# Ledger of designs, part 138: peptides against a protein of PDB entry 5TUV

Target 1, 107 residues: chain A of PDB entry 5TUV
Amino acid sequence: KEVIDRLRYLKAEIEDLELKERELDQQKLWLQQSIKNVMDDSINNRFSYVTHEDICNCFNGDTLLAIQAPSGTQLEVPIPEMGQNGQKKYQINLKSHSGPIHVLLIN
Target 2, 107 residues: chain B of PDB entry 5TUV
Amino acid sequence: AQECQNLEVERQRRLERIKQKQSQLQELILQQIAFKNLVQRNRHAEQQASRPPPPNSVIHLPFIIVNTSKKTVIDCSISNDKFEYLFNFDNTFEIHDDIEVLKRMGM

## One batch from the design tools (peptide; made by RFdiffusion4, then SolubleMPNN)

Design b2_p22_4_s4 (from b2_p22_4, 11 letters changed)
Fold by OpenDDE base, seed 4:
Structure b2_p22_4_s4 (fold): chain B 107 residues (1-107), chain C 107 residues (1-107), chain A 22 residues (1-22)
Amino acid sequence: as target 1 above (107 residues)
Amino acid sequence: as target 2 above (107 residues)
Amino acid sequence: EEEEKKNEEYHKKLQKKVDRIN
Protein backbone atom coordinates (compact mmCIF):
# COMPACT_ATOMS: atom_id res chain seq x y z
CA LYS B 1 0.00 0.00 0.00
CA GLU B 2 2.78 2.38 0.89
CA VAL B 3 4.64 1.20 -2.18
CA ILE B 4 1.67 1.94 -4.39
CA ASP B 5 1.31 5.38 -2.91
CA ARG B 6 5.01 6.04 -3.36
CA LEU B 7 4.83 4.97 -6.98
CA ARG B 8 1.98 7.33 -7.65
CA TYR B 9 3.82 10.16 -5.96
CA LEU B 10 7.02 9.54 -7.87
CA LYS B 11 5.25 9.35 -11.20
CA ALA B 12 3.51 12.63 -10.53
CA GLU B 13 6.74 14.29 -9.44
CA ILE B 14 8.59 13.04 -12.50
CA GLU B 15 5.89 14.50 -14.68
CA ASP B 16 6.32 17.85 -12.98
CA LEU B 17 10.07 17.64 -13.42
CA GLU B 18 9.62 16.93 -17.11
CA LEU B 19 7.63 20.12 -17.45
CA LYS B 20 10.26 22.06 -15.54
CA GLU B 21 13.05 20.70 -17.70
CA ARG B 22 11.24 21.67 -20.88
CA GLU B 23 10.68 25.12 -19.47
CA LEU B 24 14.37 25.53 -18.79
CA ASP B 25 15.24 24.30 -22.26
CA GLN B 26 13.01 26.93 -23.80
CA GLN B 27 14.39 29.65 -21.57
CA LYS B 28 17.91 28.73 -22.59
CA LEU B 29 17.07 28.95 -26.27
CA TRP B 30 15.33 32.27 -25.83
CA LEU B 31 18.19 33.71 -23.83
CA GLN B 32 20.77 32.51 -26.32
CA GLN B 33 18.89 34.21 -29.10
CA SER B 34 18.53 37.32 -26.99
CA ILE B 35 22.26 37.46 -26.36
CA LYS B 36 22.94 37.05 -30.05
CA ASN B 37 20.56 39.86 -30.89
CA VAL B 38 22.12 42.15 -28.31
CA MET B 39 25.62 41.46 -29.55
CA ASP B 40 24.62 41.90 -33.18
CA ASP B 41 23.05 45.27 -32.51
CA SER B 42 25.00 47.94 -34.36
CA ILE B 43 25.52 50.16 -31.34
CA ASN B 44 26.49 47.32 -29.06
CA ASN B 45 28.78 45.87 -31.68
CA ARG B 46 30.58 49.19 -31.97
CA PHE B 47 31.45 49.07 -28.29
CA SER B 48 31.98 45.33 -27.88
CA TYR B 49 35.70 45.40 -27.17
CA VAL B 50 38.27 45.18 -24.42
CA THR B 51 41.48 47.18 -24.15
CA HIS B 52 45.08 46.17 -23.69
CA GLU B 53 44.80 47.46 -20.15
CA ASP B 54 41.84 45.20 -19.50
CA ILE B 55 43.81 42.16 -20.57
CA CYS B 56 46.93 43.17 -18.69
CA ASN B 57 44.88 43.59 -15.55
CA CYS B 58 43.60 40.06 -15.91
CA PHE B 59 47.00 38.48 -16.43
CA ASN B 60 50.42 39.22 -15.01
CA GLY B 61 53.90 38.25 -16.03
CA ASP B 62 53.08 36.23 -19.12
CA THR B 63 53.20 36.72 -22.83
CA LEU B 64 49.68 37.40 -23.96
CA LEU B 65 48.23 36.85 -27.40
CA ALA B 66 44.81 38.07 -28.32
CA ILE B 67 43.20 36.21 -31.17
CA GLN B 68 40.10 37.80 -32.56
CA ALA B 69 38.21 35.45 -34.83
CA PRO B 70 34.67 35.47 -36.10
CA SER B 71 32.05 33.24 -34.59
CA GLY B 72 32.10 29.78 -36.02
CA THR B 73 35.87 29.63 -36.20
CA GLN B 74 37.10 26.17 -35.34
CA LEU B 75 39.61 26.01 -32.53
CA GLU B 76 41.69 22.90 -32.08
CA VAL B 77 44.25 22.28 -29.39
CA PRO B 78 45.78 18.89 -29.94
CA ILE B 79 46.90 16.82 -27.02
CA PRO B 80 50.61 17.42 -26.60
CA GLU B 81 52.54 14.58 -28.13
CA MET B 82 56.17 14.00 -28.84
CA GLY B 83 57.30 15.39 -32.14
CA GLN B 84 59.90 14.05 -34.49
CA ASN B 85 62.57 16.05 -32.71
CA GLY B 86 61.61 14.66 -29.35
CA GLN B 87 59.85 17.83 -28.28
CA LYS B 88 56.25 17.93 -27.25
CA LYS B 89 54.00 19.71 -29.69
CA TYR B 90 52.07 22.57 -28.22
CA GLN B 91 49.79 23.84 -30.93
CA ILE B 92 46.72 25.85 -31.67
CA ASN B 93 44.91 25.25 -34.92
CA LEU B 94 42.36 27.73 -36.15
CA LYS B 95 40.10 27.55 -39.14
CA SER B 96 37.94 30.50 -40.00
CA HIS B 97 34.99 30.26 -42.32
CA SER B 98 33.41 33.68 -42.19
CA GLY B 99 36.18 36.21 -41.87
CA PRO B 100 39.75 37.06 -41.07
CA ILE B 101 41.56 36.21 -37.89
CA HIS B 102 43.34 39.07 -36.18
CA VAL B 103 46.22 38.46 -33.79
CA LEU B 104 47.59 40.97 -31.31
CA LEU B 105 50.58 40.73 -29.03
CA ILE B 106 49.65 42.32 -25.74
CA ASN B 107 52.95 41.89 -23.91
CA ALA C 1 9.72 -2.34 -4.91
CA GLN C 2 12.03 -2.53 -7.91
CA GLU C 3 9.81 -0.20 -9.87
CA CYS C 4 9.85 2.25 -7.00
CA GLN C 5 13.63 2.18 -6.91
CA ASN C 6 13.83 2.69 -10.65
CA LEU C 7 11.58 5.72 -10.46
CA GLU C 8 13.57 7.17 -7.60
CA VAL C 9 16.73 6.86 -9.65
CA GLU C 10 14.99 8.52 -12.57
CA ARG C 11 13.72 11.29 -10.31
CA GLN C 12 17.18 11.97 -8.99
CA ARG C 13 18.65 11.99 -12.48
CA ARG C 14 16.10 14.53 -13.61
CA LEU C 15 16.69 16.69 -10.57
CA GLU C 16 20.39 16.77 -11.31
CA ARG C 17 19.79 17.69 -14.94
CA ILE C 18 17.47 20.47 -13.89
CA LYS C 19 20.06 21.76 -11.46
CA GLN C 20 22.68 21.78 -14.20
CA LYS C 21 20.37 23.54 -16.61
CA GLN C 22 19.54 26.15 -14.01
CA SER C 23 23.22 26.78 -13.50
CA GLN C 24 23.81 27.10 -17.22
CA LEU C 25 20.95 29.52 -17.51
CA GLN C 26 22.39 31.63 -14.73
CA GLU C 27 25.72 31.73 -16.52
CA LEU C 28 24.05 32.95 -19.68
CA ILE C 29 22.32 35.67 -17.73
CA LEU C 30 25.63 36.74 -16.27
CA GLN C 31 27.17 36.79 -19.73
CA GLN C 32 24.47 39.08 -20.98
CA ILE C 33 24.88 41.39 -18.01
CA ALA C 34 28.64 41.45 -18.41
CA PHE C 35 28.36 42.33 -22.07
CA LYS C 36 25.92 45.14 -21.41
CA ASN C 37 28.19 46.51 -18.71
CA LEU C 38 31.13 46.38 -21.08
CA VAL C 39 29.26 48.32 -23.72
CA GLN C 40 28.19 50.94 -21.21
CA ARG C 41 31.73 51.34 -19.92
CA ASN C 42 33.16 51.76 -23.39
CA ARG C 43 30.52 54.24 -24.45
CA HIS C 44 31.21 56.35 -21.42
CA ALA C 45 34.96 56.16 -21.89
CA GLU C 46 34.77 57.23 -25.52
CA GLN C 47 32.49 60.11 -24.60
CA GLN C 48 35.02 61.34 -22.07
CA ALA C 49 37.90 60.97 -24.50
CA SER C 50 35.85 62.52 -27.30
CA ARG C 51 37.29 59.94 -29.66
CA PRO C 52 37.29 56.22 -30.30
CA PRO C 53 40.30 54.22 -29.22
CA PRO C 54 43.00 53.48 -31.76
CA PRO C 55 41.99 50.47 -33.82
CA ASN C 56 44.98 48.37 -32.83
CA SER C 57 44.61 49.11 -29.14
CA VAL C 58 41.39 47.19 -28.63
CA ILE C 59 40.24 43.63 -29.06
CA HIS C 60 36.81 43.14 -30.48
CA LEU C 61 34.61 40.29 -29.37
CA PRO C 62 34.66 37.40 -29.95
CA PHE C 63 38.25 36.66 -29.03
CA ILE C 64 40.48 34.35 -27.09
CA ILE C 65 43.51 35.11 -24.99
CA VAL C 66 46.55 32.88 -25.04
CA ASN C 67 48.98 33.32 -22.20
CA THR C 68 52.32 31.61 -21.86
CA SER C 69 55.69 32.14 -20.26
CA LYS C 70 57.82 34.94 -21.58
CA LYS C 71 60.34 32.25 -22.39
CA THR C 72 57.97 30.42 -24.67
CA VAL C 73 58.74 30.68 -28.36
CA ILE C 74 55.68 31.23 -30.47
CA ASP C 75 55.51 30.64 -34.18
CA CYS C 76 52.49 31.46 -36.26
CA SER C 77 51.87 30.39 -39.81
CA ILE C 78 49.06 30.34 -42.28
CA SER C 79 48.49 27.01 -43.92
CA ASN C 80 48.00 26.43 -47.61
CA ASP C 81 44.38 26.93 -46.88
CA LYS C 82 44.40 30.61 -46.09
CA PHE C 83 41.62 30.09 -43.61
CA GLU C 84 43.76 27.92 -41.37
CA TYR C 85 46.19 29.25 -38.81
CA LEU C 86 48.75 27.23 -36.91
CA PHE C 87 50.38 28.41 -33.72
CA ASN C 88 53.35 26.50 -32.40
CA PHE C 89 54.65 26.87 -28.88
CA ASP C 90 57.76 25.31 -27.44
CA ASN C 91 56.10 25.16 -24.05
CA THR C 92 52.71 25.03 -22.41
CA PHE C 93 50.14 27.78 -22.72
CA GLU C 94 46.70 28.62 -21.45
CA ILE C 95 43.64 29.70 -23.38
CA HIS C 96 40.91 31.92 -22.03
CA ASP C 97 37.75 32.92 -23.83
CA ASP C 98 36.22 36.36 -23.84
CA ILE C 99 33.57 35.33 -21.33
CA GLU C 100 36.21 34.42 -18.78
CA VAL C 101 38.03 37.67 -19.45
CA LEU C 102 34.88 39.67 -18.82
CA LYS C 103 34.42 37.82 -15.57
CA ARG C 104 37.96 38.61 -14.50
CA MET C 105 37.35 42.23 -15.40
CA GLY C 106 34.43 42.28 -13.01
CA MET C 107 31.88 43.13 -15.65
CA GLU A 1 69.54 43.21 -17.86
CA GLU A 2 70.48 40.53 -20.31
CA GLU A 3 67.20 38.81 -19.71
CA GLU A 4 65.40 42.05 -20.35
CA LYS A 5 67.18 42.47 -23.65
CA LYS A 6 66.28 38.96 -24.63
CA ASN A 7 62.71 39.61 -23.75
CA GLU A 8 62.68 42.74 -25.82
CA GLU A 9 64.13 40.96 -28.79
CA TYR A 10 61.65 38.18 -28.42
CA HIS A 11 58.87 40.68 -28.19
CA LYS A 12 59.99 42.44 -31.33
CA LYS A 13 60.34 39.24 -33.28
CA LEU A 14 56.97 38.01 -32.21
CA GLN A 15 55.36 41.33 -32.97
CA LYS A 16 56.78 41.28 -36.46
CA LYS A 17 55.33 37.86 -37.03
CA VAL A 18 51.97 38.96 -35.75
CA ASP A 19 52.01 42.04 -37.94
CA ARG A 20 52.82 39.99 -40.98
CA ILE A 21 49.90 37.72 -40.34
CA ASN A 22 47.54 40.63 -40.01
Scores: peptide ipSAE 0.258, ipTM 0.878, DockQ to the pose 0.030
Fold by OpenDDE base, seed 5:
Structure b2_p22_4_s4 (fold): chain B 107 residues (1-107), chain C 107 residues (1-107), chain A 22 residues (1-22)
Amino acid sequence: as target 1 above (107 residues)
Amino acid sequence: as target 2 above (107 residues)
Amino acid sequence: EEEEKKNEEYHKKLQKKVDRIN
């Protein structure tokens, strides 16, 4: 009796959790679409930028590259390996499918 | 007994996923807020200056920031097609997305 | 061994950021 009751309870709870998870998935989708709509708005898009000063304030003393790439651009960072000259290769690979990539050097 | 244990494990796994999804939703909300604040700041700044910033003085979203030592040598090349870029560094680097940058800016 | 460990830690940290961006 006790085991049967526990099984029933657990199954019912799992079912409730499944419903909750689906609800969260829908909320995420809705929020993502909302963010996209806000960012794609003509006025918001016009003002969706940061300045060199903004970036420098976040990363003082470093050489900075700002890479502007369309959403969906694939970023790959291979495991560092020894190059032909014995130097480790630190690399970034970018592949865009929807537009050009722009690079800015910030000193 | 074994069936109960299996269901309890599943229950716990689902609870953890729900917790993770709730956290992700919170992050998305913060992203939206940060973006709206950024737009508001920039609109106000341009109104006060009575002109937009120079085109090469700002970084438009979406972007990523790569930071490295001032001593690091950076090489950039386009490979395979015009949409594929390869960056080579002679030393370690860090990568940050625009969302993280906005957080660091206090947006 | 220490160099390999450092490399692993470096790559791990970097990969976390890459995963978030993609």
Scores: peptide ipSAE 0.476, ipTM 0.895, DockQ to the pose 0.736
Fold by OpenDDE base, seed 1:
Structure b2_p22_4_s4 (fold): chain B 107 residues (1-107), chain C 107 residues (1-107), chain A 22 residues (1-22)
Amino acid sequence: as target 1 above (107 residues)
Amino acid sequence: as target 2 above (107 residues)
Amino acid sequence: EEEEKKNEEYHKKLQKKVDRIN
């Protein structure tokens, strides 16, 4: 009897949690679409940038590259392997499908 | 008894997923707020300057930042496909997305 | 061994960022 009551309670709670999870999923989708709409707005797009000063303030003491690439660009960082000269290869591969990639040296 | 244990494990699993989804949702909210603040800042700045910034002085979203030592040698090449870029480093580097940059900027 | 562990950790951190960007 006690086990049966516990089973009933757990099943009811799991059902409530399922509803909550679905609610969160819907909220996520809504917010993602909202963000997309805001960023795609012509006025917002015009002002969607950061300055060299902004980047320098975020990162100190190192060389900084800013890579502007279209949404959907594929970024790949291969596992470092020994090159022909016995030096490890540290690489970044970028593949754009919708437009050009622009690179700026900040520091 | 075994069924109760199975349901308790499932309940805990769902609770953890819900917690993760709640955290992800909060991050999206902050992302949207940061973007709106960025746009507002830039609009105000351009109004005061009475001109837009020079084209090569700003980095338009979306972008990534590559951070490496000042001693790191960087080589960049464009593949046969004009949309493919290859970066070679002689040492380690870090990558940061635009969302992280906006957070560091305090947006 | 210690260097290999550092390399693994380094790659792991980068891969996490790459996964978020893609």
Scores: peptide ipSAE 0.459, ipTM 0.893, DockQ to the pose 0.625
Fold by OpenDDE base, seed 2:
Structure b2_p22_4_s4 (fold): chain B 107 residues (1-107), chain C 107 residues (1-107), chain A 22 residues (1-22)
Amino acid sequence: as target 1 above (107 residues)
Amino acid sequence: as target 2 above (107 residues)
Amino acid sequence: EEEEKKNEEYHKKLQKKVDRIN
């Protein structure tokens, strides 16, 4: 009897949690679309930039590369492996499908 | 008894997923706020200057930042496709997205 | 062995960021 009651309770709670999870999923999708709409707005797009100073203030001491790539660009970072010269290869692969990639050296 | 235990595990699993989704949703909200603040800042700055910033002085979204030691040698090549870029580093590097940068900027 | 572990940790950290970007 106690076990049966517990089972009923748990099943009901799980159903409620499923509904809550679906609600959160929908909210996420809505918000993602909202962000996209805001970013795609002509005025917002015109002003969607950071300055060299902004970047420098965020990072100190290192060499910085700013890579401007269109949305949807694929970024790949292979596992470092030993190269032909016995040196580990640290690589970044970028594949754009919608436009050119622009690289800026900061510092 | 075993079924009860299985459902309890499932309940806990769902609770954790919901918690994670709630956190992710909050991050998206912060992203939207940060972007709006960025746009507002830039609009105000350009209004005061009565001109847009020089093209090479700003980094347009979306972008990523790669930081590495000043001693790191960086090679960039475009291969096979004009939209494919390969970066080679002789040492380790870090990658940061534009969202993280906006957070560091306090947007 | 220690170097391999460091490399694994390094790659893991990068992969987390890559996954966020993609």
Scores: peptide ipSAE 0.400, ipTM 0.886, DockQ to the pose 0.719

Design b2_p22_5_s1 (from b2_p22_5, 14 letters changed)
Fold by OpenDDE base, seed 4:
Parts: sequence; structure tokens; C-alpha cells
Structure b2_p22_5_s1 (fold): chain B 107 residues (1-107), chain C 107 residues (1-107), chain A 22 residues (1-22)
Amino acid sequence: as target 1 above (107 residues)
Amino acid sequence: as target 2 above (107 residues)
Amino acid sequence: ENIIEISFSGEPNPNFHLNILS
């Protein structure tokens, strides 16, 4: 029957897709570990920085804060709410657990 | 017939999920390439200058960039150990991660 | 006393205010 054949085909294809998805998941895991290893390398870590010029070239004419924070730092950006004076509050809250946060102000 | 339809929906969902995972994997690859290019650039630059850059002239990864208008008033409260930062802005701001910055740099 | 330092690129921004939490 046509329907039975279609069912069999679809089930087989879904099984193949499941295998492909698991393969991609594994590849992602390996790549993430690879990136971590590359970044943790002492030589790479020494040269893992950008300059003020780099940042200025990426963003024109604005005030820029460069915030260097260790991995795992909690970043909270609350939904803007009306303040006591009727002005919206725009906030960033940072909480580090493993080291100090360093801030550079770029004009 | 209904079973066929259900499987076709599942098939399509899996195909879309696989497509998304493939895109995410490609993004990770680009991140790794960008990082390696950054390291190479900086290493070459320091060789040419025969010295490392001043400590406060560079932003070490990982970091974020906060972009706001020159007119924006920024209040920053910092804990004594620099583990906690509270930023208040009187206007809107944008946050960009280091990955996006590297992309804008053409790495 | 602990001194919290922020590095600046260029001239100081008068719209930037620093507060030290106790």
C-alpha cells in the first residue's frame, strides 16, 4: 500500500536524521573543547587582546566601555522600568565569582 | 494517513533543527579562526614593535563592549574587590560581545 | 585603603561618575 510504503520511508529517513543530529552534537562538543584548549594555551592567551584602536574602528562617535570580566561572570540587564523621577532606568549589573572585573572607558 | 502526517511534521522539525545546528557549528568554526587570526596579528605587531603593549592600552579576552551616546550619563558603582559592578545609564545602550567585535574587525 | 582604578582612553568623560561601594 502507498501509505505503508510512505510510512516505512519516513521512519527510515527520521532514523538517518537522528544519527546526523547526534553527529552534529558530537562535533559541536569537540569544537567547543578545541576552542577552550586554544584559548587556554599560554601563548595564545598572552596575545588574546584587542586594542583601543580596534574598538574605535568598530564603533564610531560614541562612548565605549570595555569590560573585561572572567568567564562565569553574571551579567544582568533588567528590563527598563520607570524610575522615581519618571525616567526609564537602564542598568547593567555584573557579578564575578572568580576574579576582578576591569573597565576601560573609551571616548 | 494521520501517522504519515505526524511523521512528516517530525521529519521537517528534525531537518530544521539540523540546519540550525549546522549553522551553529559553522559559527563556532569562524570564532576559532577569528581568534587564531587575532593572536597572529598581535604576535606580529609586538615583534615589529619589539615590546608588548602597555597594560592599559589593550582589552584582554573575554570582554564585552557597552556602546552608548556621548551624551549619556553613566553612573558606575564598584565593590572594593571589583567583583561587583552596577552601571546606571540615563539613556539606552548596546552590548556587544568579543565575538562580534572580532567579526567587525574582520578577523 | 583600597583604590579602585578605571582606565581611560583619551580625555576623561565628564558624564562618567564613579561610586565605590562599601
Scores: peptide ipSAE 0.251, ipTM 0.867, DockQ to the pose 0.534
Fold by OpenDDE base, seed 3:
Structure b2_p22_5_s1 (fold): chain B 107 residues (1-107), chain C 107 residues (1-107), chain A 22 residues (1-22)
Amino acid sequence: as target 1 above (107 residues)
Amino acid sequence: as target 2 above (107 residues)
Amino acid sequence: ENIIEISFSGEPNPNFHLNILS
């Protein structure tokens, strides 16, 4: 009887958890759409930028590349391979399909 | 007994997924807040300056930041339409997305 | 005439090389 009661309880709880998980999934979708709407708003889009100073305040001492690319741009970072001279090659490949990519070098 | 154990494992698995989804949802909320704060900051700043910033002085979202040593040699190949970029580094680099930058900015 | 492909915040980094693909 205890086992049966425990089973019933667990099944009911799992059902509640399933509902909660679906709720969270929907909330995520709605929030993602909300973020998209906010970012796509003409006024917000006009002011959706960071400055050179902002970046410099976040990082120091390094060479910084700020790469602005349209949404959906493909970013590929191949696993470093050893060159013929024994030196590893580090690469970044960018491919946009909807607009040009802009790069700002911050030194 | 075995069925109870199986359901308890399933229960725990679902609880962990829910926890992860709740965390992800909270992160999205913070991202939206950060973006709104960024927009507000920039609007206020431009009002004070009575002009927009120079176009090449700002980085528009979405963007990424690549940081590497000052000693790193960077070779960049760009297509004519600027849709394709190929970067070669002679040393390691780090990539940071705009979300992380906004966090570092305290938005 | 020239299309701005890369912008610099200051003096160009001598360790940065630009190649235009034709």
Scores: peptide ipSAE 0.381, ipTM 0.878, DockQ to the pose 0.530
Fold by OpenDDE base, seed 5:
Structure b2_p22_5_s1 (fold): chain B 107 residues (1-107), chain C 107 residues (1-107), chain A 22 residues (1-22)
Amino acid sequence: as target 1 above (107 residues)
Amino acid sequence: as target 2 above (107 residues)
Amino acid sequence: ENIIEISFSGEPNPNFHLNILS
């Protein structure tokens, strides 16, 4: 009797959770579209930038590369392995298919 | 009893997914807010200066930041069309997206 | 005229080496 009641309860709860999950999925899609719309707005796009000062304040004391790449650009960071000279290779490979990549060195 | 246990496992799995999705949704909201704040800041700054910043003084979204030690040697190879970049570092580096930068900026 | 592929801020970084692939 208790087991049967528990089973019924669990099944009902799972159904409710399924509905909740679908709701969250829809909300995510909506918000993603909203963000895209905001960023694609001509005025917002015009002012969608950070300054050198902004970056330096975030990462004081380091050499900084600011990489501007089109959406869809492939970024590859291979697992470091021993190179020919006995040194580990730390690499970044960027490949764009839709436009040029721009890099700014900040030091 | 076994069926009850199976359903409880499923219930827990769904609860965890829901929790994760809720967190992701909150993150997206914060991203949108940060972006809007950035735009407002820049608009205000340009109004006060009565001119836009120099082209190479700002980094337009989207971007990534690579930070490494000041002593790190960086070799960069660029294709003629600027569609491909190959970076080699003699030491470790960190990569940060624009979202994280905006967070660090307090946007 | 050479195309500037990378922009720099501040003083040149001697530890940054640029290779243009032709």
Scores: peptide ipSAE 0.307, ipTM 0.870, DockQ to the pose 0.516
Fold by OpenDDE base, seed 1:
Order: C-alpha cells, then sequence, then structure tokens
Structure b2_p22_5_s1 (fold): chain B 107 residues (1-107), chain C 107 residues (1-107), chain A 22 residues (1-22)
C-alpha cells in the first residue's frame, strides 16, 4: 500500500507539473508577442537604435562590425576549413529575404 | 518500486524543464524592459538636441556585432541588392546579438 | 523566435565565440 500511495502521489504531482509547464509555455508566447508589438510600434521603431559610442563602450580595443539586418535574416557560420594557401577559412554568411543588410565598420 | 523510480525521474525532468522555462521568461521580461529604456533614452536625447542623429552614426535594431582583432584581415562580398553578405576572416571572431549589447549598455 | 536565424555547418569551432541568445 505504501508503494501504491507513492505512485498515486507522484502521478498527481506530475499532472500538476504538466499544467504548470503549459502555463509557462502560454506566458512565453504572450510575452514574445508583446515584445514584437512594442518593437513594431511606429514611435518605438523610430527610436530603436544604438549609437557608435554605445558600441565602442561595450567592446574595447578590437575591430567591430555592426550588422543591421532585418528580422528573419539567416546567419551561417561554417566550420573553418583549410584554404588553398594553407590558411583556415573563417566565414560568416548572411542572407536576408525582406530587405537590405547595412554594415558599419568600427575601428 | 521500479515504477516509482521511473516516475521520480520523470518528475525531476519536468521540474528542471520548468525551471529553465521560468528563467527564459525572466530573460524576455528583461529584454522588454531594456528595449523600453533604450527608446526613452533616445527620445530624450533627440529632444535635447532638437534633431535626430546622423543616419550613419546609429545602428537600428535588430543587429549583431562581430568582434575581431585589429590585426584580422576582413574580406566582404556583397550582392548587388545587399541581401547577401559573405565575410571572410583570416583569424577568429566573436558574435554578439543586440540583446547582449543592451545588457552591456546597462539598459 | 529569434530575430536572426543562426545556422551552422556543424559543431561550432571553439576558437571563436558566439554570444547569441536563442
Amino acid sequence: as target 1 above (107 residues)
Amino acid sequence: as target 2 above (107 residues)
Amino acid sequence: ENIIEISFSGEPNPNFHLNILS
């Protein structure tokens, strides 16, 4: 009976956890949509930018590429391969489907 | 006994998954707050300056930052419509998203 | 879900760092 009682308790707890997980999933979807709505607002969109100074303050002493790309842009980083000259190839591939990509070089 | 053990493992798995989802929700909330703070900052700054910043001095969201050594040689190939970019580096690099940048900015 | 969809041809090389939230 002790084992049976433990089984019943565990099953009931798992059921409660399933409900909690579904609640969290719905909250995530709601919050994601809320963020999208806030970012897509005309006024917010107008002011949704960082400055050159902002970026420079976040990173020290290196070359920085600021790549502004539309939502949904695909970014691919291939596994580095040996080139013909014996140099490893380090690459970033970007593909946008909704608009042009803008790049700023900060050095 | 074995069934109890199986359910206990399942219970623990669900608890960990719930914990992860709770953390993800907290992160999304912080992202929304950071974005709102960014917008407020920029609105106030433009009001004080009585003009928008120069177009090439700001990076509009969404964006990514590529960080590499100043010694790194960077080659960039761009399609005619600027929808496709290929970056080649002769050394390693780091990629940071706009969310991380906003965090570093203290937004 | 992500603003930018990130893909890899394989496992990320440990010689470079990716700080992208997903």
Scores: peptide ipSAE 0.200, ipTM 0.859, DockQ to the pose 0.035

Design b2_p22_5_s2 (from b2_p22_5, 12 letters changed)
Fold by OpenDDE base, seed 1:
Structure b2_p22_5_s2 (fold): chain B 107 residues (1-107), chain C 107 residues (1-107), chain A 22 residues (1-22)
Amino acid sequence: as target 1 above (107 residues)
Amino acid sequence: as target 2 above (107 residues)
Amino acid sequence: ENEIHISFSGEPNPNFRLNILS
């Protein structure tokens, strides 16, 4: 029957897609580890920085803060709420567990 | 048939996930390339200058950029060990990660 | 030109919802 044949075909295709998806998952893990290894290399780490000029060229006319924080640093941006004085609270909360955070004013 | 339709929906769902994963892999590849290009640029620059840049003139990866109006008042509270930062803004702000910065730099 | 106020805080905030560069 045509319907039965279609069902068999779809099941076979889904199986192939599952294999493809698993392949992509493995490739992602491999690439993520590769990136980590490259960034953690002593020579690469020594030269893994941008300049003030680099940042200024990426943005225009505003106040720019550069926050250098270790990987895994926690960031919280709470929903703005009204303060006691009627002003909305715009906040960023940062917490590092592996090292100090460094903040620079770029402009 | 209902079963056939269900499998077709599943097939399409898997195809979309695969497409998304392929895109994510491409982004990771570009990220690694951008990082390597950054390292090469900085190595060459320091070779030409015959010295490293001053410590506070560069932003070491990983980092984030906070962008806000020049009119925005920023209050920053820092813990004694500099592991925690609390920022208060009197207006809205934007956050950008180092990956986006490298993209904007053309790396 | 930018007005930035820096001070030292006390108790750390234990609740954070986004991991940076993890």
Scores: peptide ipSAE 0.113, ipTM 0.857, DockQ to the pose 0.042
Fold by OpenDDE base, seed 5:
Structure b2_p22_5_s2 (fold): chain B 107 residues (1-107), chain C 107 residues (1-107), chain A 22 residues (1-22)
Amino acid sequence: as target 1 above (107 residues)
Amino acid sequence: as target 2 above (107 residues)
Amino acid sequence: ENEIHISFSGEPNPNFRLNILS
């Protein structure tokens, strides 16, 4: 029957798709590790920076803060709430677990 | 049949996940390329200048950029060990990661 | 340039929800 054939086809295709998805998952892990290795290389790490000029060229007309923090630093941006003075609170909370955080004012 | 319809839904779900994962992989590849290009640029620049940039003139990865209006008042509370930061803004702000910055730089 | 006020806080914030820069 047509229905039976369709069911068999779909089941087979889903199985193939599952295999493909697992392959992609493995590739992701590999790439992530590759990127980490490249960034952790001593020479690459030495030159892994941007300049103030780079940042200024990327953004216009604003005050720019650069926050350099170690990997794994936690960032929290609470939903703006009304403060005690009637003003909305716009906040950024940062917590590092592995090193100090450095902040630079770009402009 | 109902079973056929259920399997078709499942197939479509898996196809969508695969598509998303493929996109994520492409993004990772681009990140790696951008980083390598950044390193190469900086190496050449320092060779030409015959010196490294001043310590406070560069932003080392990983970092984030916070941009806000020039009129925004920013209050920053820092822990003694500099592991925790609390930023208070009297206006809205935007956050950009280093990956986005590298993209904007054309890396 | 924006006015930035910097102070020190002895009270840690326990509420951090998003890991970044990893």
Scores: peptide ipSAE 0.091, ipTM 0.855, DockQ to the pose 0.042; fails the geometry check
Fold by OpenDDE base, seed 4:
Structure b2_p22_5_s2 (fold): chain B 107 residues (1-107), chain C 107 residues (1-107), chain A 22 residues (1-22)
Amino acid sequence: as target 1 above (107 residues)
Amino acid sequence: as target 2 above (107 residues)
Amino acid sequence: ENEIHISFSGEPNPNFRLNILS
């Protein structure tokens, strides 16, 4: 019947999609490792920086802080809540486990 | 049939996941390309200048950018080892990662 | 030129929601 044929078709398609999804998962892992290798390369690491001008060209009119933190640094931005003085508090919490954090005022 | 409907739902779910994973892979590819372009730009610039940039004039990856109004008061508490930072802002702010910065730079 | 106040403290927060740049 038509229903049986549709079921067979759908099952076959789902199997193909499962294979495709696994392929994409493997590609992601490979690409992530590739990016890590490229960034960890001594030559690339030496030249992996942006300038103050680069940052200023990306953002205009406001105060800009550059925070250089090691990979794996934990970042917390709590939902703004009312403080004791009735003012909303806006916070950033940073915790590094592998090295010091450096903060630079750009403008 | 109910089974047919269930499989159609599953098929659609898998198609959406595949689409999302394909998009994520494309983003990773673009990140790697942007990084390589950044490295090439900096290498070329240093070759022309015949010297590296001043150490305090550049921001090394990885980093984040915090953008806030010039009127925003920022209080920062830092641990002795500089592994922990607590930022308090009296107004809203935006956070941008290095990937977004490279995109804005046109890398 | 923004007003920035910097002080030293101990442990600001033990829990964090995001791992950045990793």
Scores: peptide ipSAE 0.099, ipTM 0.855, DockQ to the pose 0.042
Fold by OpenDDE base, seed 3:
Structure b2_p22_5_s2 (fold): chain B 107 residues (1-107), chain C 107 residues (1-107), chain A 22 residues (1-22)
Amino acid sequence: as target 1 above (107 residues)
Amino acid sequence: as target 2 above (107 residues)
Amino acid sequence: ENEIHISFSGEPNPNFRLNILS
């Protein structure tokens, strides 16, 4: 009897959790769209930038490349593999479909 | 009963997923707030300066930052339309997205 | 980092090859 009651309770709770999870999924989609709308707004887009100083303040001592690319740009970082000379290859591949990519050397 | 235990495990699994999704939603909210703060900062700064920043002095979103040693040799091949980039490094590198940068900036 | 696997539609123009750091 107690086991049966517990089973019923658990099943009901799981059902509620399923509903909650679906709700969260929908909220995520809504929020993602909201962010996109805000970022795509013409006024906001005009001011959606960081400065060289901003970047330098975030990182120290290394070479910094800033790569600005349109949304949807494809980024590929292959797993390092051994080259013919025995050295590992470290590579970044970028492909945009909607506009040019811009690269800046920060330091 | 074994069935009860199975449901309890499932319940816990769903609770953890829900928790993760809630955290993801919070991150998205923070991203939107950070972006709005960035826009506000830049608008205010340009108002004070009475001019926009020079085009090459800023990095427009979306962007990524590539961080590597100053000793790293970087070769870059670019397509004519600048839609395609191939970077070759002789050593390891790190990639950071604009969201992380905004976080580091305290936005 | 958001990795998306891509296939290049063509080879980059070698005339635009840059040695950013040498």
Scores: peptide ipSAE 0.096, ipTM 0.857, DockQ to the pose 0.074; fails the geometry check

